# Peptides against a protein of PDB entry 3V4L: the designs that were tried, part 129

Target 1, 386 residues: chain A of PDB entry 3V4L
Amino acid sequence: GQPLAKDKVALLIGNMSYWEHPKLKAPLVDVYELTNLLRQLDFKVVSLLDLTEYEMCNAVDEFLLLLDKGVYGLLYYAGHGYENFGNSFMVPVDAPNPYRSENCLCVQNILKLMQEKETGLNVFLLDMCRKRNDYDDTIPILDALKVTANIVFGYATCQGAEAFEIQHSGLANGIFMKFLKDRLLEDKKITVLLDEVAEDMGKCHLTKGRQALEIRSSLSEKRALTDPVQGAPCSAEALVRNLQWAKAHELPESMCLKFQCGVHIQLGFAAEFSNVMIIYTSIVHKPPEIIMCDAYVTDFPLDLDIDPKHANKGTPEETGSYLVSKDLPKHCLYTRLSSLQKLKEHLIFTVCLSYQYSGLEDTVEEKQEVNVGKPLIAKLDMHRGL

## One batch from the design tools (peptide; made by RFdiffusion4, then SolubleMPNN)

Design b2_p16_5_s2 (from b2_p16_5, 8 letters changed)
Fold by OpenDDE base, seed 3:
Structure b2_p16_5_s2 (fold): chain B 386 residues (1-386), chain A 16 residues (1-16)
Amino acid sequence: as target 1 above (386 residues)
Amino acid sequence: METVELVSTDPELHLH
């Protein structure tokens, strides 16, 4: 019979905005496109950009809570990384220069914890460099992995080699995702699918002799990412997992704000990632005596590190939102909240209406405070350990 | 044709 997954869960991390290291570009597009593909495969996907060490640890812990016996777990990482002694280290955005294993997440430690969950399949897709870090002399004493015969590693590059992104004037994938996305929906054993991706990379004139996919697998069964999820959640654990995932993906409801001047504002929300939300405002009603009016969002929680210079833009692209802009309503002011994982409390902010009456030179302001609760990933309370 | 340049994601290559 066709293999069944008890459930399918993916954690996707894209680190780009490093503090002490070169900034990357590809992880933005790669995480977004992979999220959409894995959702078509009935994965519960948590997608996170620009995580600190602490935030990455919490994201992995929350991911591990979604795993259980016979669940398919997929971890994707795009960012800086290294490999020492066959151990893969994912580099957080706050990692010092030079970084060490103590500042980074070891993928093999995550694999150990996934094996304790008795998962049906463990897939790691690592879009990072695999050079040795000569500043890290630590030999990881990893506990012996269990013999589960359900592990697949897809490394974007060979051991000791670099991963590459495409430098273009616009949005571009990393090399690995460029080829992976064309195959990911195929009903094939995951190792066979990755072998075809490796062949496609090897045929490309850009990547030939520069980057090659490495596949490491103990997968003894014919498991595919297309394997159907076992029917309705019958266990309490499956219900908890579904609820936990649903919380991490629940947007605030759209609001209609009414100001004293008679202006009505539509406030809307869109998810770009599990930790990235676009707020948009539009004037839906204006009295004829008001000649000009704009609705700005301001007074955000300090934990979100919102630069006012990037808020209230006339286009999503001016906020740094290039991916969801096609699905957003036009003629709004847009604000991108890129760090929802930092939100400890409810998202409370001010909508400021600035307007002018016909025949008055002075601009008038009215303000309303808005509480939208905990949006998206902020519902997981990733900060419960502080 | 815009020259598609491959850029390494290795942090060491950006220091030179």
Scores: peptide ipSAE 0.197, ipTM 0.711, DockQ to the pose 0.438
Fold by OpenDDE base, seed 2:
Structure b2_p16_5_s2 (fold): chain B 386 residues (1-386), chain A 16 residues (1-16)
Amino acid sequence: as target 1 above (386 residues)
Amino acid sequence: METVELVSTDPELHLH
C-alpha cells in the first residue's frame, strides 16, 4: 500500500536581516512560497523570519514537540551558513563577525533529536552556503547517530560551494527554491523529486557550472511529501500536536471600534508568517459632518521594536509586505509587526482617530486602547528561558 | 534585457 504519515510538520526559517553580516533577499519569498506549497501537501507549517540564536533554539524545541512516532518532519533553512567536517551550521541574525559553532545551530544535532522522536521521515532542505568557516576550528564530537533509513538532505549547493540569489528589480527566489517549487507537489519519492530538481538546475544556463543540488539520503522506503496523513487523530498526542500548531496560527478576531464622534473603524489582522502579522484599519462609517478622518495605530510594546515611520502606510508594500497584499482589503492604513516572537506580554496598542469637521480648521483626536492577547507565534512562549 | 546577476550568499565575498 501507499505509505501513510501519522502527521506532517514543517519548520521553515528564513534569515535575511543580519546585524553583522550582508543582508539577504530571497529567504522572504522562498519561505512564503514553500509555506503555501507545504500547506497544499497537508503539512502543519511554522514559518519564521529573522531569528536570533535564542529564538532559533526555541523554534527548534517547539518543532520537536510537534514530532512523534511516524510523523514526517521537514526543516527548511534559508540564510547564511557554513559546513565544517560534514556538519551544517545555520547562522542566526545576531551572530557576531566572525561567527563560530557556539553562535550557530548544528543541523546534525537537530537530526539526533528528531531520531529520538521515532519520526517516519526526516527531510532537511538547506538553502545556504556550504563553504568551510576558517574562523571556527571546533570539531563537533557528534554522538553516534542512530541508523535510521528515513533521512533525506537536499543541499542547495555542493560541499565547499556557494549558494546564489537572483538579483532582480523585484521579488525573486533563490536558485534552489526557483526549481524546487515547480516539482514539490509531484507524487514521487522525495529523493526522485529532488533528483529531477537537480537535473533542472543542471540544464539551466544561469546555474550550470555555478550551483548544483546535492542529495544525501538513507531513505529505503518509497516515501513522498504527498503521502496521506492517517485518518482522524485518535491519539492524545495527535490532539496535543494539533492544539500546539493551532495556537501558533491563531489570529486576533477583526474588531469594530466606535468613536464618540460617530466614526466606526474596522481593525483587521492578517498573517504573513508565523511571527509576522499585518494590522490594517479602515473607516467603515463616517458622519457627513466629518470631512476627513484617519485611523492610526500607535503605542506598541517596546519589545516589538516598531519604528513609527514604517507604521500606518497607505499600501502593504510600503510596510515591506509584498506577498499578502492581494489578500488584504484595499484603502486601509497598514502596519507590519515582523518580530512577534519577541512579545512577552499581551499585544496592547492604541488606535488613534484623527478627524476634521466641515467648517472647522482644527483637527480633533480620539483614542482607544486595544488588547488582542498573544497573536500567532507569541502564544508559544519562545522566551520561557529568559 | 535586465542582466540577471547571481549574487553569492557567502558573507566573506562582501569583505573584499
Scores: peptide ipSAE 0.201, ipTM 0.714, DockQ to the pose 0.452
Fold by OpenDDE base, seed 5:
Structure b2_p16_5_s2 (fold): chain B 386 residues (1-386), chain A 16 residues (1-16)
Amino acid sequence: as target 1 above (386 residues)
Amino acid sequence: METVELVSTDPELHLH
């Protein structure tokens, strides 16, 4: 029969905004496009941008809690990275210069932990450089991996080689995602799908002799990303997993705020990523005696590091939100919360209405506090160790 | 044709 997945779970990490290293561009688009494709494949997708070492460790731990016997696990990483002695290291955004293995996440350690979960399939898609880091002579003493014939690595580049991004006038993919996205929905054994992606990269004049996909696999079964999920969760563990994933993807409900002056504000929420939310406000009713009114969001939790200069923009693009702008309501003020993983408490903020009456020179302000609980990834309490 | 340039994601190449 066709193989069945007990469930399908993906963690996608895109690191771009490095503190001590060159900034990347491609991971933004690559994580977003891959998220949408994996959702069409019935994956439970956690998508995270710009994680510190601590935040990456917690994201991996939460991902491992979603894994169980016969679950398909997919880890995608786009960012800086290196490979020493056949061990792949993902570089967090807070990594020092130079970075070492102690500042980075070892993919083979994650694989070991996935094997302990008795997963049905382990897929690693590593969109990073595979050059040796000469500042790190540490040979990680990895415990011997179990012989599980269910592992697939897709490395965006060859051993000891670089990965490339496309510089374009706008948003562009990395080289790997450019070819992967065209085939990802195909009902093929994952190793066959990746081999076809490797052929497409090899035929492209831009990538020929610069970047080639390496496939490393021990996959004995015909497993595909298209393999159907087994029907209704019958186990308590499957219910817990579904609830945990649902919590990490629950947006706040849209709110209608009524001010004493008779102005009504619509407050709405949209997810760009599991740790990135757009707040938008619109004036839905204004009394005729009020000539001007604006609704600002302010007083965010300090842990979110929201610069007021980047809040309350007239377009999503002015917030740095280029991907979801088509799905957002028009004629709002927009605020992008890009670090929801940092939120320790409930998201409490103020909606400030500034308005002017006809024939009065003075501006009046009314304020309402809004508590929306823990949005998206903030429900996982990734900070429980601090 | 927009000029498509490939840029390495290697952090060492951007230090030069």
Scores: peptide ipSAE 0.206, ipTM 0.715, DockQ to the pose 0.444
Fold by OpenDDE base, seed 4:
Structure b2_p16_5_s2 (fold): chain B 386 residues (1-386), chain A 16 residues (1-16)
Amino acid sequence: as target 1 above (386 residues)
Amino acid sequence: METVELVSTDPELHLH
């Protein structure tokens, strides 16, 4: 019969806003497009941008809590990385220059932990460079992996080679995601699908002789990303997993705020990623005596590192939100919260209405405090270890 | 034809 997945869970990490290293662009688009494709494949997807070492460790720990016997686990990473002695290291955004293995996450350690969960399939998609880091002489002492015959690695590039971004005038994919996205929905054994992606990369004039996909696999069964999820959650663990994932994707409800002047504001929320939310405000009612009015959001928790200069924009794109802008309501003010993983407390902020009456020169302000609890990934309390 | 440029994600190539 066709293999069944007990469930399907994916962690996607895109690191681009490095502190001590060159900034990347492709991880934004690549994580977003892959998230949408994996959701069409009935994956429970956690998508995270710009994680520190500590935040990456916690994201992996939370991902491992979602894994269980017969669950399909997929880890995607796009960012800086290196390979020493056949071990792949993902570089966090706070990694020093030069970085070392002590500042990075070893993919083979994550694989060991996934094997302890008795997963049905382990897929790693690594969109990073695989050059040796000569500043790190550490030989990782890895424990022997179990023989599970359910492992697939897709490396965006060959051993000792670079991965590339497509720099375009707009949104740009990494080379790997450019070809992967065209085939990801195909009902094929995952190793066959990746081999076809490798052929497509090899035929492209841009990538030929610059980047080639490497596939490492120990996969004894015909497992595909299209494999159906086993119907009813038959275990308490499956119910807990579904509840944990649902909590990590719960948006705040849209609110209608009423001000004393008679202005009504709609406050809305949209998810770009599991740790990235757009807040938008719109004027839904204005008394005729009010000639101008704007609704600003302010007084955010300091943990979110929100620059007021990037808040309350007339377009989603001016906030750095290029991907979800089509799904957002028009004629709002937009604010992008890009670091929801840092939120320790409830998301409390102020909605400030600035308005002017006909025949008065002075602007009037009214303020309302809004508490939306812990949105999205902030419900997982990724900070419980500090 | 918009010029598609390939940019390496290698940190070392941006230091030269």
Scores: peptide ipSAE 0.191, ipTM 0.709, DockQ to the pose 0.438

Design b2_p16_5_s3 (from b2_p16_5, 8 letters changed)
Fold by OpenDDE base, seed 4:
Structure b2_p16_5_s3 (fold): chain B 386 residues (1-386), chain A 16 residues (1-16)
Amino acid sequence: as target 1 above (386 residues)
Amino acid sequence: METTELVSTDPQLHLH
């Protein structure tokens, strides 16, 4: 019979806003497009941008809590990375220059932990450089992996080679995701699908002789990303997993705020990623005696590192939100919260209405505090270890 | 035709 997945869970990490290293662009688009494709494949997807070492460790730990016997686990990483002695290291955004293995996450350690969960399939898609880091002579002492015959690695580049971004003026995929996205929905054994992606990349004049996909696998069964999820959650663990994932994707409900002047504001929320939310405000009612009014959001928790200069924009794109802008309501003010993983407390902020009456020169302000609890990934309390 | 350039994501290339 066709293999069944007990469930399907994916963690997607895109690191681009490095502190001590060159900034990347492709991970933004690649994580977003892969998230949408994996959701069409009935994956429970956690998508995270710009994680520190500590935040990456916690994201992996939370991902491992979603894994269980017969669950399909997929880890995608796009960012800086290196390979020493056949071990792949993902570089966090706070990694020093030079970085070492102690500042990075070893993919083979994550694989060991996934094997302890008795997963049905382990897929790693690594869109990073595989050059040796000559500043790190540390030989990782890895414990012997179990023989599970359910492992697939797709490396965006060959061993010892670089990964490349396409330099475009607009949004562009990385090289690997550009070809992967066209085939990802195909009902094929995952190793056959990746081999076809490798052929497509090899035919491209841009990538030919510069970047080639490497597939490393030990996969004894015909497992595909299209494999159906086993119907009813038959275990308490499956119910807990579904509840944990649902909590990590719960948006705040849209609110209608009423001010004393008679202005009504719609406050809305949209998810771009599991750790990235757009807040938007719109005037839904204005008394005729009020000639001008604007609704600003302010007084955010300091943990979110929100620059007021990037808040309350007339377009989603001016906030740095290029991907979900088509799904957002028009004629709002937009604010992008890009670091929801840092939120320790409830998301409390102020909605400030600035308005002017006909025949008065002075602007009037009214304020309302809003508590939306812990949105999206902030419900997982990724900070419980500090 | 805008020349689509490939940029390496290797951070070590910027240290030399």
Scores: peptide ipSAE 0.255, ipTM 0.764, DockQ to the pose 0.463
Fold by OpenDDE base, seed 1:
Structure b2_p16_5_s3 (fold): chain B 386 residues (1-386), chain A 16 residues (1-16)
Amino acid sequence: as target 1 above (386 residues)
Amino acid sequence: METTELVSTDPQLHLH
């Protein structure tokens, strides 16, 4: 019979905005496009950008809570990384220079924990460098892995090799995602799919002799990312998993704010990633005596580190939101909240209406506080370990 | 022909 997944869960991490290391570009597009493809494959996808060590640990822990017997688990990472002694290390954005294994997440430790969950399939897609870190002489003593015969690693590059970005003037995929995205929806055994991606990458004149996909697998069964999810959640654990995933993707409801001057503002929310939300404001009603009015968002929680210079932009692109701009309403002011994982409290902020009456020189301001609760990933309380 | 340049993502090129 066709293999069935009990459920399908993916964690996608894209680290770009390193503090002590070179900034990357590709992870933004790669995580976004892979999220959309995995959603078409009925994966529950958590997508996170720019995580610290602590935030990455918590994201992995929350991902592991979504895993259970017969669940398909997929971890994708795009960012800086290294490989020492056959162990892959994902580098957080707050990693020191130089970094060590103690500052990084070991993928083989995550694999061990996934094997404890009795998963149906474990897929790791590692879009990072695999050079040895000469500043880290630590030999990880890993416990013996269980013989689960359900593991697939897709490494964007060979052992000891670099991964590359394509330098374009615009948004571009990394090399691995560029080829992976064209095949990801194919109903093929995951190793066969990755072999075809490796062949396509190997035909590219840019990557030939510079970067090649490596596949490492113990997968004994014909499992595909297209494998159907087993029907309605019959277990309490499956219900909890569905609720936990739904919480991580719940946007605030759009609201209409009414000001004393008779101006009505629509406040709306859009998810770019599980930790990245766009707030947009639009004037939906204006009295004729008001000649000009603008609706600004301000007074965000300090934990979000919102620079007011990047808030209240006339376009999504001016906020750094290039991916969801087509799905956003036009003629708004836009603000991008890129660090929702840092939010400890409810998202409370101020909507400030600035307006002018016909024949008055002075601007009038009205303010309204808005509480939207915990949006998206902030509902998981990724900080509960402090 | 857009000169598609490959940029290494090796963080160790900048390790001190």
Scores: peptide ipSAE 0.266, ipTM 0.774, DockQ to the pose 0.537
Fold by OpenDDE base, seed 3:
Structure b2_p16_5_s3 (fold): chain B 386 residues (1-386), chain A 16 residues (1-16)
Amino acid sequence: as target 1 above (386 residues)
Amino acid sequence: METTELVSTDPQLHLH
């Protein structure tokens, strides 16, 4: 019979905005496109950009809570990384220069914890460099992995080699995702699918002799990412997992704000990632005596590190939102909240209406406070350990 | 045709 997954869960991390290291570009598009593909495969996907060490640890812990016996777990990482002694280290955005294993997440430690969950399949897709870190002389004393015969690693590059981005003026995939996305929906054993991706990379004139996919697998069974999820959640654990995932993806409801001047504002929300939300405002009603009016969002929680210079833009693209802009309503002011994982409390902010009456030179302001609760990933309370 | 250049993501290349 066709293999069944008890459930399918993916954690996707894209680190780009490093503090002490070169900034990347590809992880933005790669995490977004992979999220959409894995959702078509009935994966529960958590997608996170620009995580600190602490935030990455919490994201992995929350991912491990979604895993259980016979669940398919997929971890994708795009960012800086290294490989020492066959151990893969994912580099957080706050990692010092130089970084060490103590500042980074070891993928083999995550694999150990996934094996304790008795998962049906463990897939790691690592879009990072695999060069040795010569500043890290630590030999990881890893506990012996269990013999589970259900592990697949897809490394974007060979051992000791670099990963590459395509330098374009616009949005582009990384090399690995460029080829992976064309195959990911195929009903094939995951190792066979990755072998075809490796062949496609090897035929490309850009990547030939520069970057090659490495596949490491103990997968003894014919498991595919297309394998159907076992029917309705019959266990309490499956219900908890579904609820936890649903919380991490629940947007605030759209609001209609009414100001004393008679202006009505529509406030809307869109998810770009599990930790990235676009807020948009539009004037839906204006009295004829008001000649000009704009609705700005301000007074955000300090934990979100919102630069006012990037808030209240006339286009999503001016906020740094290039991916969801096609699905957003036009003629709004847009604000991108890129760090929802930092939100400890409810998202409370001010909508400021600035307007002018016909025949008055002075601009008038009215303000309303808005509480939208905990949006998206902020519902997981990733900060419960502080 | 804009020459599609590959850029290494290796952070160590910027330390030398």
Scores: peptide ipSAE 0.259, ipTM 0.764, DockQ to the pose 0.483
Fold by OpenDDE base, seed 2:
Structure b2_p16_5_s3 (fold): chain B 386 residues (1-386), chain A 16 residues (1-16)
Amino acid sequence: as target 1 above (386 residues)
Amino acid sequence: METTELVSTDPQLHLH
C-alpha cells in the first residue's frame, strides 16, 4: 500500500536581516512560497523570519514537540551558513562577526533529537552556503546517530561551495526554491523529486557550473511529501500536536471600534508568517459633518521594536509586505509587526482617530486602547528561558 | 537587457 504519515510538520526559517553580516533577499519569498506549497500537501507549517540564536533554539524545541512516532518532519533553512567536517551550521541574525559553532545551530544535533522522536521521515532542505568557516576550528564531537533509513538532505549547493542569489529588480526566489517549487507537489519519492530538481538546475544556463543540488539520503522506503496523513487523530498526542500548531496560527478576531464622534473603524489582522502580522484599519462609517478622518495605530509594546516611520502606511508594500497584499482589503492604513516572537506580554496598542469637522480648521483626536492577547507565534512562549 | 547577476551569499567574501 502507499505509505501513510501519522502527521506532517514543517519548520521553515528564513534569516535575512543580519546585524553583523550582509543582508539577504531571497529567504522572504522562498519561505512564503514553500509555506503555501507545504500547506497544499497537508503539512502543519511554522514559518519564521529573522531569528536570533535564542529564538532559533526555541523554534527548534517547539518543532520537536510537534514530532512523534511516524510523523513526517521537514526543516527548511534559508540564510547564512557554513559546513565544517560534514556538520551544517545555520547562522542566526544576531551572530557576531566572525561567528563560531557556539553562536550557531548544528543541523546534525537537530537530526539526533528528531531520531529520538521515532519520526517516519526526516527531510532537511538547506538553502545556505557550505563553505568551511576558517574562524571556527571546533570539531563537534557529535554523539553517534541512530541508524535510521528515513533521512533526506537536500543541499542547495555542493560541499565547500557557495549558494547564490539572483540579482533582480523586485522579489525573486533563490536558485534552489526557483526549481523546487515547480516539482514539490509531484507524487514521487522525495529523493526522485529532488533528483529531478537537480537535473533542472543543471540544465539552466544561469546555474550550470555555478550551483548544483546535492542529495544525501538513507531513505529505503518509497516515501513522498504527498503521502496521506492517517485518518482522524485518535491519539492524545495527535490532539496535543494539533492544538499546539493551532495556537501558533491563531489570528486576533477583526474588531469594529466606535468613536464618540460617530466614526466606526474596522480593525483587521492578517498573517504573513507565524511571527509576522499585518494590522490594517479602515473607516467603515463616517458622519457627513466629518470631512476627513484617519485611524492610526500607535503605543506598541517596546519589545516589538516598531519604528513609527514604518507604521500606518497607505499600502502593504510600503510596510515591506509584498506577498499578502492581494489578500488584504484596499484603502486601509497598514502596519507590519515582524517580530511577534519577542512579545512577552499581551499585544496592547492604541487606535488613534484623527478627524476634522466641516467648517472647523482644528483637527480633533480620539483614542481607544486595544488588547488582542498573544497573536500567532507569541502564544508559544518562546521566551520561557529568559 | 538587465544582466541577471548571481551574487554569492558567502559572508566571508566581504571580510577580505
Scores: peptide ipSAE 0.261, ipTM 0.766, DockQ to the pose 0.483

